Peptides against a protein of PDB entry 5CWW. Designs and how they scored, part 85

Target 1, 194 residues: chain A of PDB entry 5CWW
Amino acid sequence: VPKLQGPFDFDLNPEDEQDDEVELKDIYVIGEKPRVADLMRGEEEELEMMKEDQHNGLSLNIICLLSTSGQVKICLDIDGVEAQWLPPRSKNKRLFAPPPEPPSLLTFQTFDTLKPAEVTPDGWPMFSEDATSPYSFYVTHPAGITYISLTPWVFRLESELQSDSEAGTEFRIDLLAKGQGSERDRIFTQTRTQ

## One batch from the design tools (peptide; made by RFdiffusion4, then SolubleMPNN)

Design b2_p21_6_s3 (from b2_p21_6, 7 letters changed)
Fold by OpenDDE base, seed 3:
Structure b2_p21_6_s3 (fold): chain B 194 residues (1-194), chain A 21 residues (1-21)
Amino acid sequence: as target 1 above (194 residues)
Amino acid sequence: KEEEKRKKVLEALKEALKKKR
């Protein structure tokens, strides 16, 4: 039986001390792609099929959070939330494993999908998947639909995570962090028919 | 060794994001 994972610690609380009560309405999770090294321990036949899908994946879980105001927060699971299984009902292992340290979420980027005038008390923004890309999704709201793509930075981050060389990594990571490279495009806006 | 490198990359990312704030 899968164990519910969490609570998550936010290692980098957004400096938005002012909006302590960002009411979250939706969560969108992009699961990690398995690492090639982890797959090499398995059956070779599954490895070949997964290699084609791996070239464009991130070996970290991405957790997207959506507020009532249409603010999106892109978080990375840096500790690697391993699928925790409920311990089998074996009566005798009171191994008090110390509670696993809560997984840390790193806030990579925060941005708005709605204009202030589009935010309504009854507005319920929601995530929806993009069938064409695992690293792209939509935020739907009565005011409009926003396309989001993480692809511009995901590939670069994964390249650093898989790199055999530490040379220039710090510099490239600094550029990646500064660039906030998520694509955002409002593809639909609801015209109020007066 | 690979895990240690991965950890270093993630720490570098964490520090880079902290400096951006």
Scores: peptide ipSAE 0.539, ipTM 0.931, DockQ to the pose 0.824
Fold by OpenDDE base, seed 1:
Structure b2_p21_6_s3 (fold): chain B 194 residues (1-194), chain A 21 residues (1-21)
Amino acid sequence: as target 1 above (194 residues)
Amino acid sequence: KEEEKRKKVLEALKEALKKKR
């Protein structure tokens, strides 16, 4: 039986502690792609099909959070939530291992999909997948639809995670963090007929 | 070795994001 993983501790910077008032409406999870090292343990036939896909994925889970106001928060699971299977019912009752510390989520980026004037009390933003890319999705709201792509940074981050060289890593990561981050494009806007 | 490097990359990312805020 898969264990329900959570609660997640958000490693929110102290400035995001004011986000305790942010009502979340939806969550979108992009599962990690298997790491090259983990593929070497698999059956040979699965290895060939996954070699082409390895270049296009992140070896971290991505958790996207959506607020009532249309704010999106992109979080990374840095602790790597290993699929914790419920321990087999071994009758040895004696070691309550302390509950594993909840996985820490690193907030990579926060941004709005709605203008302040588009935020309504009855508005219900929702995530939806993009069938063309695992790292792209939509935020749908009555005011409009926003396309989001994580591709501008996901590939670069994975390249750093898989790199054999430590040289220049800190510099390239600093550029990743300071960059524009995710692509956002409003593909539809509902014209309010006055 | 690979896991240690991965950890260093993630630590560097965490520190870089803290400096951006």
Scores: peptide ipSAE 0.560, ipTM 0.937, DockQ to the pose 0.713
Fold by OpenDDE base, seed 2:
Structure b2_p21_6_s3 (fold): chain B 194 residues (1-194), chain A 21 residues (1-21)
Amino acid sequence: as target 1 above (194 residues)
Amino acid sequence: KEEEKRKKVLEALKEALKKKR
C-alpha cells in the first residue's frame, strides 16, 4: 500500500537558514521527466521519436520558491521522492525507521523578479505555468509579469546526468553553477499612473 | 554504474554551488 508522503519538511538546506527569513508566498514544482536510459529499456520503436525531442526534460524535480518580495529560488530535489510503502504489519519489528529524511533541496539559483521600488506590502507575487514549455513559467505581480525559462541550464544539467564519460564534467558543472542560467524577461510592467 | 555517475555529478554540482556562495 503506498504511504501518504508529506508534509514534506522542506528542510531548506540548513546553510540557507542564514539567509534572512524569506517569507515564502508560492511554490511551483516541475516534476521530473523519465531518464532516456530508463526509456531505452522499453521497445526500440519509441526510441526514435524521443531522440527527436531534443528537449529531454530534467530527471530531477525542480522546486521554485517565491517570496513576498518577488525573489525566486530555484531548487533541485537531488535525493528524489522515493515511493514509500507502508511497512507490512509485522507484529514485532519496532523498526523505528528514522523518519525518512526530508528530500534535500539544492538551491541552484536565486534571483529577483521585482525592483526594490516595486515591492509593496500588499503585493502578492504568484507563479503561473507556461502551456508551451514545462520548464518555463511566469511570476505575476501587480507591478508586472516576468517570464522565466530554465531551459538553458536544464538541458546542460541533464546532459551531464546522462553522460557516459566523466571527462570535463567537473568543468562544465562549475560553469553551470556559476552561470545565471535561467532566462528572465519582464514582459509586462504596470505603469503607475502617478 | 549510471547511478554512481549521476551521484558524482550531483555532488560536483553541490560542491560548485557551495563555492559560489
Scores: peptide ipSAE 0.559, ipTM 0.936, DockQ to the pose 0.664
Fold by OpenDDE base, seed 5:
Structure b2_p21_6_s3 (fold): chain B 194 residues (1-194), chain A 21 residues (1-21)
Amino acid sequence: as target 1 above (194 residues)
Amino acid sequence: KEEEKRKKVLEALKEALKKKR
């Protein structure tokens, strides 16, 4: 039987007071690309096709959370969520291994897709995939559609994760964290027909 | 070695994000 995954712990929640009131409406998951070390265990033909794509992915799962107010929270799965199966009921009193610690999510970025005047109590923002990129998506709401791309920082973070050198890593990571992060563009706004 | 490097990068990211707040 597959284990139910969750609850997730948030290692870094943005300022405590506003986040407890954030009602989640949708979740969008971007699965990790296979790590180069995991690819080396595959068939040579899959390795060649994946070498071209190896440069354009993150070796971490990304979990995007969308609130009723149109707030997007981009989280990284630091611990890696593996498919866990319930161990077979072995009759042997094997020491209760402590339950595996719940996976920790790291909040990388939080931003709004709606203006305060566009937020409605009955709003239904939703994620939609971009068929052209696994690291781009849309937030759809009755007030409008926002394009989001994670590509600007995903590549830089993966480059640090794959780097053989520790030189300058802390500085580059600090710049990555302080940067604008994700691209965001409002591609459509619904005009209120008066 | 690679796993230790990944862990160090992720810890640096955690610390950098804490300082942004």
Scores: peptide ipSAE 0.556, ipTM 0.936, DockQ to the pose 0.812

Design b2_p21_6_s4 (from b2_p21_6, 8 letters changed)
Fold by OpenDDE base, seed 5:
Structure b2_p21_6_s4 (fold): chain B 194 residues (1-194), chain A 21 residues (1-21)
Amino acid sequence: as target 1 above (194 residues)
Amino acid sequence: AEEEKRRRVLEALKKALEKKR
C-alpha cells in the first residue's frame, strides 16, 4: 500500500509570516532530474540521451505554490520525497523507528504575478506547463498571463550541488539567494472592456 | 563524499535565505 505523504513542513521567510493566511489555488511540481550518480547505474544508451539533458536540470524537486492573489512561492524539496510503501506487517516487534521526519520544503523565492488592482476575491489563477522547457511555466489569470522561467538559477544551483570544489561555494550561494534570477514576463494583459 | 557536499550546499543555501529575511 502506498504511504500517504505529508504533512510538509515549510521553511518560510519570517517576512512571509503574513503570507500564512494566503489561500492556495494551485500547485506545480517540477520533478528532480536523476543525479549523475544515479544515471551511472542505468543502461549506457539512457546515459547518452541523458548527458545532453544533464546540464539543464536540478537534482531536487521544485514545488511551486500559487495563491488566490497571484503570489507564487518557489519551494525546494531538500530532503527528497521518495515514493514510500508501508512496510509489510512483519510480526517482529522491531523497535518503532521514530516516524521519518516530515519532508521540509525550503522557500527559495516569492513573487507576485498580479498587480494589486488585478486581484479579485473570485480570482482563479492556474499554472500551465511550457511544453518547451520543464523549468518554465505560465500563470494564467482572468487579468492576464505571466511567463515564468527558473532556468537561470536552477543551472547555477545544480552546478554547486555537483561541484567537487568547496572554494567560493558559500559566496556563490549567497549571490544565488540574493539574485533569485527567475524570469517573469507578463505576456498578455486582458483589457477591461468598460 | 558527494552526498556530504550536497548537504553542505543545501545548508549554505538555507543560511543564505535566512540572511535575506
Scores: peptide ipSAE 0.584, ipTM 0.941, DockQ to the pose 0.748
Fold by OpenDDE base, seed 1:
Structure b2_p21_6_s4 (fold): chain B 194 residues (1-194), chain A 21 residues (1-21)
Amino acid sequence: as target 1 above (194 residues)
Amino acid sequence: AEEEKRRRVLEALKKALEKKR
């Protein structure tokens, strides 16, 4: 039986503590791709099919949060929430291991998909997948549809995570953090007929 | 070794994001 994982502690910087008022409407999770080192332990046949997919994935879970206002928060699971299976009912009752500390989510990027004038009290933004890419998705709202792609940074971050070279890592990561993160394109806007 | 490198990258990312805010 899969264990329900959570609550997640958001390592929200203190400035985001004011976001306690942000009502979340939807969550979109992009599961981690297996790391090259983890694939070497798998059966040979699964290794060949996954070799092509390895170059295009992130070895971290991505959690996207969507507010009522159309704000998107992109978070990374840095602690690596391994799929915890419920331990088999071994009768040894004794060691209540303290509940593992909830995994910390690192907020990578926050951005809006709606203009202030498009935000409505009855608005219900929702995520939807893009069938063409695991790292792209849509935010749908009555005011319009926004395409989002994580591809501009996902590949670069994975390259750093897999790199054998420590040289220049800090500099390249600083550029990743400062650069334009996710791509955002409004693909549809509902024309308010006056 | 690989896990330690990964940890260092993630720590660098955390620090870089903290500086951006």
Scores: peptide ipSAE 0.584, ipTM 0.941, DockQ to the pose 0.712
Fold by OpenDDE base, seed 2:
Structure b2_p21_6_s4 (fold): chain B 194 residues (1-194), chain A 21 residues (1-21)
Amino acid sequence: as target 1 above (194 residues)
Amino acid sequence: AEEEKRRRVLEALKKALEKKR
């Protein structure tokens, strides 16, 4: 029997405890792509077709959170949501294994899609997918539509996760963390006819 | 070996993000 998973602990820095004020409105999940090593255990023929797709994905789940103010938080599922099964009702193992620590989401990036003047109490921002890329999406709000692409940093992060060498990894990861790697483009702005 | 490396990369990322805040 599948085990119910959750709640997810947000490894929100304790400074994000002030984010108790952030009313979340929508969630967008980008599922992980299979890792090359996991694919190598399969039949060799499937490997060639997947090699092209392997270069363009992240072997981590991405959870995007959207607030009522149009703030987007990009989170990474570092621990991975593994399918947990209810242990068989074995009679006598009182091993209260401590409940597995809920998977921690790592906040990679936070950014706004709306200007302060565009935020309205009745505004309902929503995510929508981009059919052309799994790592791109839109935030739709009455004030406008923002295109978002995670591709610039997703590729780099996956390259580090798959690299054989540790040389320069720390430096590249530091650059990746410091960078605002996500692309953002306001593709539509609603002209308020005053 | 690969999983341990992956873990180290993710730990480095966590530390890097903590320093950014």
Scores: peptide ipSAE 0.583, ipTM 0.941, DockQ to the pose 0.731
Fold by OpenDDE base, seed 3:
Structure b2_p21_6_s4 (fold): chain B 194 residues (1-194), chain A 21 residues (1-21)
Amino acid sequence: as target 1 above (194 residues)
Amino acid sequence: AEEEKRRRVLEALKKALEKKR
C-alpha cells in the first residue's frame, strides 16, 4: 500500500510574504528518470531500453504547483523522495526510526500564466500533460491555455548532476539559476464573444 | 563518490537560488 508522502518543507519560501494564502488548485509531478548508476546495478537488458529514455531526463522529481490565480511554481525534490510503502503489518515493533526528515522542495521558478484581468473567482486552472514531451505541459483556464516547457534547463541541470568534473559547475549552476529558462507560450486565448 | 558530487551540485543550486532572492 502506498504511503502518503509529506509534509514537504519548502527550503525557499516564496518571496511572496504578502499573499500568505496562495490557494493551490492543482499539482503536476514529473517523476525522476532513474540514474544510470542505479540501473547498472540491475539487469543489463533493462538498461539498454532505458538508455534511450534517459538521455533527456532529470534524475530529480519535479513538482509543479498551480494556484487559483494561475501562478505556477516549479519545485525540485532535492532529497529524492522515494516511494514509501506502508510497512507490512509485521507485529514486530520495529523501533520507531526517527521520522525521516521531511523532504525539502526547492523552488526553482515561479511565474504567472494568467493576466490579472483574466483571474476570476470561479476560474479553476488545471495542469494537463503534453503527450509529445515529458517535461512539457499545459495550464488550462477558461481564459486560455498556456504551454510550458522545462526542457531548456532540465537538460543542463542533469548534465551537471551527471558530470564527472567539478570544474566550472558552480558557474554553470549560477547561470542556470539566474536564467530560469522555462518556455511559456499562450497558445489559446478565449475571446469573449460580446 | 558520485552521490557526494550530486549533493554538492544541489547545494550549489540551492545557494544560487538563495542569492537570486
Scores: peptide ipSAE 0.583, ipTM 0.941, DockQ to the pose 0.828; fails the geometry check

Design b2_p21_7_s1 (from b2_p21_7, 8 letters changed)
Fold by OpenDDE base, seed 2:
Structure b2_p21_7_s1 (fold): chain B 194 residues (1-194), chain A 21 residues (1-21)
Amino acid sequence: as target 1 above (194 residues)
Amino acid sequence: SEEEKRQAALEALKKALEKLR
């Protein structure tokens, strides 16, 4: 049985104003790219084809949070939140595993998908996947649909994570900072029938 | 601003990467 995970600690920059109590409505998780070495304990030939596809993913889990107001938070799992399973009932192993330290999520980006006038108390925004990319998704709300893509930064971040050279790290991160964030496009807006 | 928050997040990311490496 899957174990409920959380609460998550957010490494909020202390300079970030106390994010108002954000009521979360939905969560979208983009799993880390599978480590070939862990999957390929048996099949050498599929290794080469998967290696090409593996260059196209982030080695960190991404957790997207969606509020009632249509605010999206893109969080990175730096500590590696692994799927936890409830221990089978029968094993009396009182493994007092120390309560796992709550995983720390790093907020990478926060943005709105709704205009203030589109926010309603009964609004229920939801995530939906994009079949064309694992790093793209939609936020659906009665007021409209917003397309989101993480591709502008995900691959650059992965390149930095895989870099063996500390030289230029600051520069490359600064480029990530100054670069384009997540792509955000309103693809549909519900016309208010007067 | 959203941009200021993003810059702060990237500084935090930089620090996190330094620990991972």
Scores: peptide ipSAE 0.181, ipTM 0.794, DockQ to the pose 0.060
Fold by OpenDDE base, seed 1:
Structure b2_p21_7_s1 (fold): chain B 194 residues (1-194), chain A 21 residues (1-21)
Amino acid sequence: as target 1 above (194 residues)
Amino acid sequence: SEEEKRQAALEALKKALEKLR
C-alpha cells in the first residue's frame, strides 16, 4: 500500500521564512527519471526506447508549488522521496524505525505568474501539464495562462549530478546560477472588458 | 530579488551535491 508522504520540510532560505503565510493552491510533481537499473527488470525492447529518453530527464524529483497569489516555487527533492511502502505486517519486528525524517526540499527558483493587479482573493491558479514535454507546464488563472519550462537548466543540472568529478563543480554551478532560469511566458491574458 | 533567491538556492544545491557525492 503506498504511504502518503508529507509533510515536507522546506529548506527555505531564511529570507523565505516570511512566506509561511503563503496559502498553497496546487502542487505539481515531475517524477525523477527512472534509473536504468530499475528498468532492467523489464523487457529489453522497452529498455532501448527508454534509453533514448533517458538522456533528457533529471534524476531528482521536482516539486512545483503554486500559491493563491500565483507564486511558483520550484523545489528539488535532494534526499530522494523513495516510494515508501507500508512495511508488510510482519508480526514480530517491533522495531519502530523512527519515522524517517521528512524529506527536505530545496527551493531552486521562485517567481510570480501574476501581476499584483491580477491577484484576486477568489483567484484559483492551477497547474496543467504540457503533453509535449515532461519538464514544461502551464499555470492557468482567470487573468491568464503562463507557460513554464524547466528545460533551460534541467539538462545542465543532470549533467552535474552525473559527473564523477568534483573538479569544476563550483564553476559549473556558477554557470547554472548565471544562466537562464526557468522559461516563463504569458501566452494568454484575459482582457477585462471594461 | 528573484535572482538573489536563485543564487542562494544554487549555493545550497552546491553544498547538497557535495554531500551526495
Scores: peptide ipSAE 0.181, ipTM 0.794, DockQ to the pose 0.061
Fold by OpenDDE base, seed 3:
Formats: structure tokens, C-alpha cells, sequence
Structure b2_p21_7_s1 (fold): chain B 194 residues (1-194), chain A 21 residues (1-21)
């Protein structure tokens, strides 16, 4: 049985405390690329499929949050929240390791997928996956569908995470800052049939 | 603004990476 993980501490900027009023409607998680060391105990076929994917993924979990208003928050799990499973009911009182400190989520980007006029009280935006890329997804709302891609920054961030050298970190992060954030494209807009 | 929030996030990320290394 999966262990419920949380609470998550959001390193929200104090200015984002106003965003605490954001009613969340959906969550979309992009898992970190599997660590090769954990896969070496698996079947060779799983290892080959994962090797191809390992070159093209982020080592951090990405948590996307979606509000009723169509606001998307892209959060990074910098503490590496591993999927914890409830220990099997074996009677050994394993010393309750102190509850792990709540993982800190870093809000990387916040943006809207809806125009103010498209926001409705009964609107229920939802995430859906893109079958073509693990780092792309859709936000579906009655007003329209928005395509989102994290690819503009994910691979650059991964390159930084894999860098053994602190040299140039500032420069590379500055490049991420100057770059485009997540790609956002409204692929469908519902025409109000008058 | 969205951009200000993004810049703040990147600064926080930089600090986090410094701690992880």
C-alpha cells in the first residue's frame, strides 16, 4: 500500500501567500527518471527501455498543480521524495524513524491557462498526459484545451543537476532564467454557440 | 508578476542546488 506522503512545505515566496486562496482541482506528477543503480537488479529488458528514457528525463520529480481558475503551478521536488510504501505488516517494531521532514517543493513557474472571462465557478480544469512526451501535458477546460511543454527548461536543468562542477552554475542558472519558461499553446477554444 | 515569481524561483533553485552538492 502506498504511504501517504505529506504535508509538503511549499517554499512559497511571502507574496505567494495570497495564492493560498487558490482552490486546487487537479495534480499531475511527472516522476523522476529512474536511477540506473536501482534498475541494475531488474530484468535486462526493463533496463534497456529505461536506458533510452534515462537520457531524456529530469532527476527531480515535477508536481503540477491546477486551480479552478486554470492557474498552473509547476513545482520541483528538490528533496527527492521517494515513493514510500507502508512496511509490510511484519511484527518487527522497526524503530519508527522520525517522520521524515516534510519535503520542500520549489515553485518553479506559475501561469494561467484561461483568460479571466473564461473562468467559471463550475469550471473544472483537468490535466491529461501527452502520449508523445512525458514532459508535455494538456489542461482541459470547458472553454478550451491548452498544451503545455516543460521541454524548454527540463533538459537544461537536468544538465545542471548532473554537473559535478560548481563552476559555471550561476551562468547556467542565469540561462534558465533568461530562457523561455514552459511552452504554452491554446490548441482549442470552445466557440460559444450563441 | 509571473516573471517576478519565476525569477524568485530560479534564485531559490540556485540556493537549493548549492546545498545539494
Amino acid sequence: as target 1 above (194 residues)
Amino acid sequence: SEEEKRQAALEALKKALEKLR
Scores: peptide ipSAE 0.178, ipTM 0.793, DockQ to the pose 0.060
Fold by OpenDDE base, seed 5:
Structure b2_p21_7_s1 (fold): chain B 194 residues (1-194), chain A 21 residues (1-21)
Amino acid sequence: as target 1 above (194 residues)
Amino acid sequence: SEEEKRQAALEALKKALEKLR
């Protein structure tokens, strides 16, 4: 039986704690790039095609959160949330295993997809996938549709995660910080015909 | 600002990466 996972702890900056209770409406998860070693246990032949696709993935899970107001939070799973199954009913697992610490999500970026005037009390924004890219998606709302792409930073972050050298890490992270965040483009706006 | 929040998040990420290595 799958274990219900959550609640997740958010390492929010203390400054974000003052923002009013953001009512969450939807969640979009981008799974980590499959480890070649874990995939290789099945089919040897897919190895070459996966090498090209493997250059474009992040080794961390990405959790996107969407509020009623159209605010998107891009979170990174730094602890590696694995699918947990309910422990088999075997009586003998030590009563004293400390409860696994809840996975911590790091907020990487927060941005709005709606203007304040577009926010409605009955609005229900939703995520939808982009069939052309695992790191691109849409936010749909009655007021409009916003395209989002994580591609501007995902590759750079992955390169940093795979780098064995501590040398220059600070500089590269600073460049990532100063660089462009997620791409955001309003592709459709609903004209309120009064 | 959104940018200040992003910068703070990246500093947190930097610290997290230091622990993951």
Scores: peptide ipSAE 0.178, ipTM 0.793, DockQ to the pose 0.060

Design b2_p21_7_s3 (from b2_p21_7, 9 letters changed)
Fold by OpenDDE base, seed 1:
Structure b2_p21_7_s3 (fold): chain B 194 residues (1-194), chain A 21 residues (1-21)
Amino acid sequence: as target 1 above (194 residues)
Amino acid sequence: SEEEKRKRVLEALKKALEKLR
């Protein structure tokens, strides 16, 4: 049985002064790339196909949060929230392991998908997947559809995570932060019939 | 400011990378 995960701790969020008032409407999770060790337990045929894909993913989970106003937060799971299953009912003494510390999410980027004039009280923005890339998705709203891609930074971040050299880390991370954030393109806008 | 947010994200990423290595 899947375990309900949460609450998440946002202690690593840059103090968005307005975080307490943001009503979330949807969540989109991009799972971490499978570890080589997990791949080795699969069938040989799946192993060959996944080796080509191993170079094309982030080793961290990404959690995207969508507000009523169409604000998107891109969060990184630094502590590695593994899918937790309820332990099998072994009859033995529930050692009350202290509840694991809530996973810390790092807010990497926050941006809007709607103009202020497009925000409506009854608006319900939602995420939808892009079949062409695991790191791309859409935000749909009655006012329009926005395409989002994380590819401009995901691969650079992964390269840094896989780097054994601490030398130049500060410079590379600075470039990551200074570089192009997530790509955002409004692909459809609803024409208000006057 | 956006620059301050960026600096905080950068510092958090550095700290995260230190933990993940």
Scores: peptide ipSAE 0.205, ipTM 0.802, DockQ to the pose 0.082; fails the geometry check
Fold by OpenDDE base, seed 5:
Parts: structure tokens; sequence; C-alpha cells
Structure b2_p21_7_s3 (fold): chain B 194 residues (1-194), chain A 21 residues (1-21)
């Protein structure tokens, strides 16, 4: 039986984000790049073909949260949420391992996909995947459709995670924070039929 | 300010990278 995961702790939220109790409407998860070595432990021949299609993915899970107001929060799973199964009811009183610490999510970026005038109390924004890129997706709402791409920063963050050199880390991270975050483009706007 | 928010994200990323490395 799969274990219910959560609650998630937002320990690394910027203080100024008043977590206004923003009602979440949808969640979109971009899984970490599979360790090709762990998946391919049985099939040596397919390892060569997957080297060419090495989409340089992020080694961290990305959790995107969508509010009723069309606000998107991009979170990074730093602790690595693994699929947990309920331990088999073995009768042995194994010492209650301390409850695993709740996974910490780092909020990387928050932005709006709707204008204030487009927000409705009964709004139903939803995520939709982009079949062409694992790091791109759409937010669909009755008011319109917004394209989002994480590609501008994902590669840079992965490069920093894989870097063994602490030299220049502060500068590179500063460039990540000051740079253009996620790409956002409103590709469709519904005309209010008066 | 937006700059203060960016600074906080930067500090959080630095802390996260220190844990992951």
Amino acid sequence: as target 1 above (194 residues)
Amino acid sequence: SEEEKRKRVLEALKKALEKLR
C-alpha cells in the first residue's frame, strides 16, 4: 500500500511571501532525471542510445503549485521525496524509527498567470504537460492559456549541483537568482463575449 | 522588495547546495 506523503514543509520560503492561505487548485511534478545507471542496470546496449538523448535534466524533483488565483509557485525538492511504502506489518516491535523529517521544499520562484481582472472565485486553473519538453508546461484557465518553461534556469542549477568546485559558487548562484527565472508567455486570451 | 525576495532565494539556494554537496 503506498504511504500517504505529506505534509510538506516550506522551511525555505522567503519570509515576505505572506503565505496568504492561497487555495491550491493543482500540482504538477517534474521528476528528477532518472539515474540512467540505476535504470539501465540490466540492459547495457540501451545505455548508448540514451546518451544522445541526454536531456540535461535537473537532479532534483520540481513541484509546481497552482492557486485558484492563477499564481504558480515553483518549488525544489531538496531532500528527495522517495516513494514510500507502508512497512509490512512484521510483528517485531522494531523501535519506531523517528518519523522521517517532513520533506523540505525550497520555493525558487512565484509568479502570476492571470491578471487581477481575470481572477474569479470559481476559477479552475489547471496544469497541462508539454509533450515536447519535460521542463515546459501550460496553465489553462477560462481566461486564457499561459506557456511556462523552466529551461532558462534548470540547466544552470544542474551545472551548479554537479560542480565539485566551490570557487565561484556564490557568483553563479547570484546569476541564477538575478537572471530571468522561468519563461512565461500568454499564448491565448479568451475574448469576453459581451 | 523584489530585490529582497531574490536575496532570500539566493541565501536559500546557497544553503540547499551546501547540503547537497
Scores: peptide ipSAE 0.201, ipTM 0.797, DockQ to the pose 0.081
Fold by OpenDDE base, seed 2:
Structure b2_p21_7_s3 (fold): chain B 194 residues (1-194), chain A 21 residues (1-21)
Amino acid sequence: as target 1 above (194 residues)
Amino acid sequence: SEEEKRKRVLEALKKALEKLR
């Protein structure tokens, strides 16, 4: 039985001054790239294809949160939330291991997909996958559809995670954080029939 | 400010990378 994971601690959220309880409506999870070493016990041919696809995914899980107002929060799972299976009720395991500290999510980016005038009480924004890329998705709302791509930073972050050199790390991280972040494009807007 | 938010993200990313290396 999968263990219910959460609550996630957002301790690494930049304190948004607005402690307004952002009502979450949807969650979109982008799983970490499978470790090639775990796949290597199988067919060598799949390994070559994964090497040629230079677009090796991020080694971290990404958790995207969507509010009622159309705010998207992109979070990184730094602690590596492994799918914890409920340990089989074997009699002898230490009952009192303190519950593992909830995994800390790092908020990488927060942005709006709706204009304030488009936010409605009955509006329910939702995530939709992009079949062409695991790091791209849509936010659908009655007012419009917004395309989002994490590709501008995901590959640079992965390169930094895989780098053995501490030299220039601070500079590269600074470039990641100061960068434009995720691509965002409103691909459809519902024209209010006057 | 947006700059303070960026600084916090930078510090968090730095700490994260230190843990993951």
Scores: peptide ipSAE 0.200, ipTM 0.798, DockQ to the pose 0.083
Fold by OpenDDE base, seed 3:
Structure b2_p21_7_s3 (fold): chain B 194 residues (1-194), chain A 21 residues (1-21)
Amino acid sequence: as target 1 above (194 residues)
Amino acid sequence: SEEEKRKRVLEALKKALEKLR
């Protein structure tokens, strides 16, 4: 049985001057690429199929948060949150190890998918996956559908995480932070029937 | 400011990379 994870700390977030308590409605998690060492315990055929996908993945988990207003916050799990399972009902009262320190999430990017006029009290924006890409997804709302792709920066970040050299790291990270963020495209807009 | 936010993200990424390497 999966264990509930959290709370997560947002200590690495830039101080959003907007103290507006963003009411979250949905969460979308893009898991880290599996480590080759963990895959070597599986069937060889599964390993080959995953190798092609592994070359193009991020070593960090990505946590996307969606507000009632259609604001998307893209967070990086720097501490490496592993999937936790409920301990088997073994009779041994193993002293609950103190809960691990809550993982810190880094807010990488924040953007809106809805115009202010499209935000409704009854509107419930939701995430949906893109079957064609692990780093692309949709935000669905009664007002329309927005396509989002993380591909413009994910591969560059992964390349930096895998680099053995600290030389030029500051420059490359600066380019990543100042560069093009996530792709965002409104693919459908609901026509108000008057 | 947007520039200050970008600077904070950059510093956080640098610190994260130092820990992950």
Scores: peptide ipSAE 0.199, ipTM 0.798, DockQ to the pose 0.082

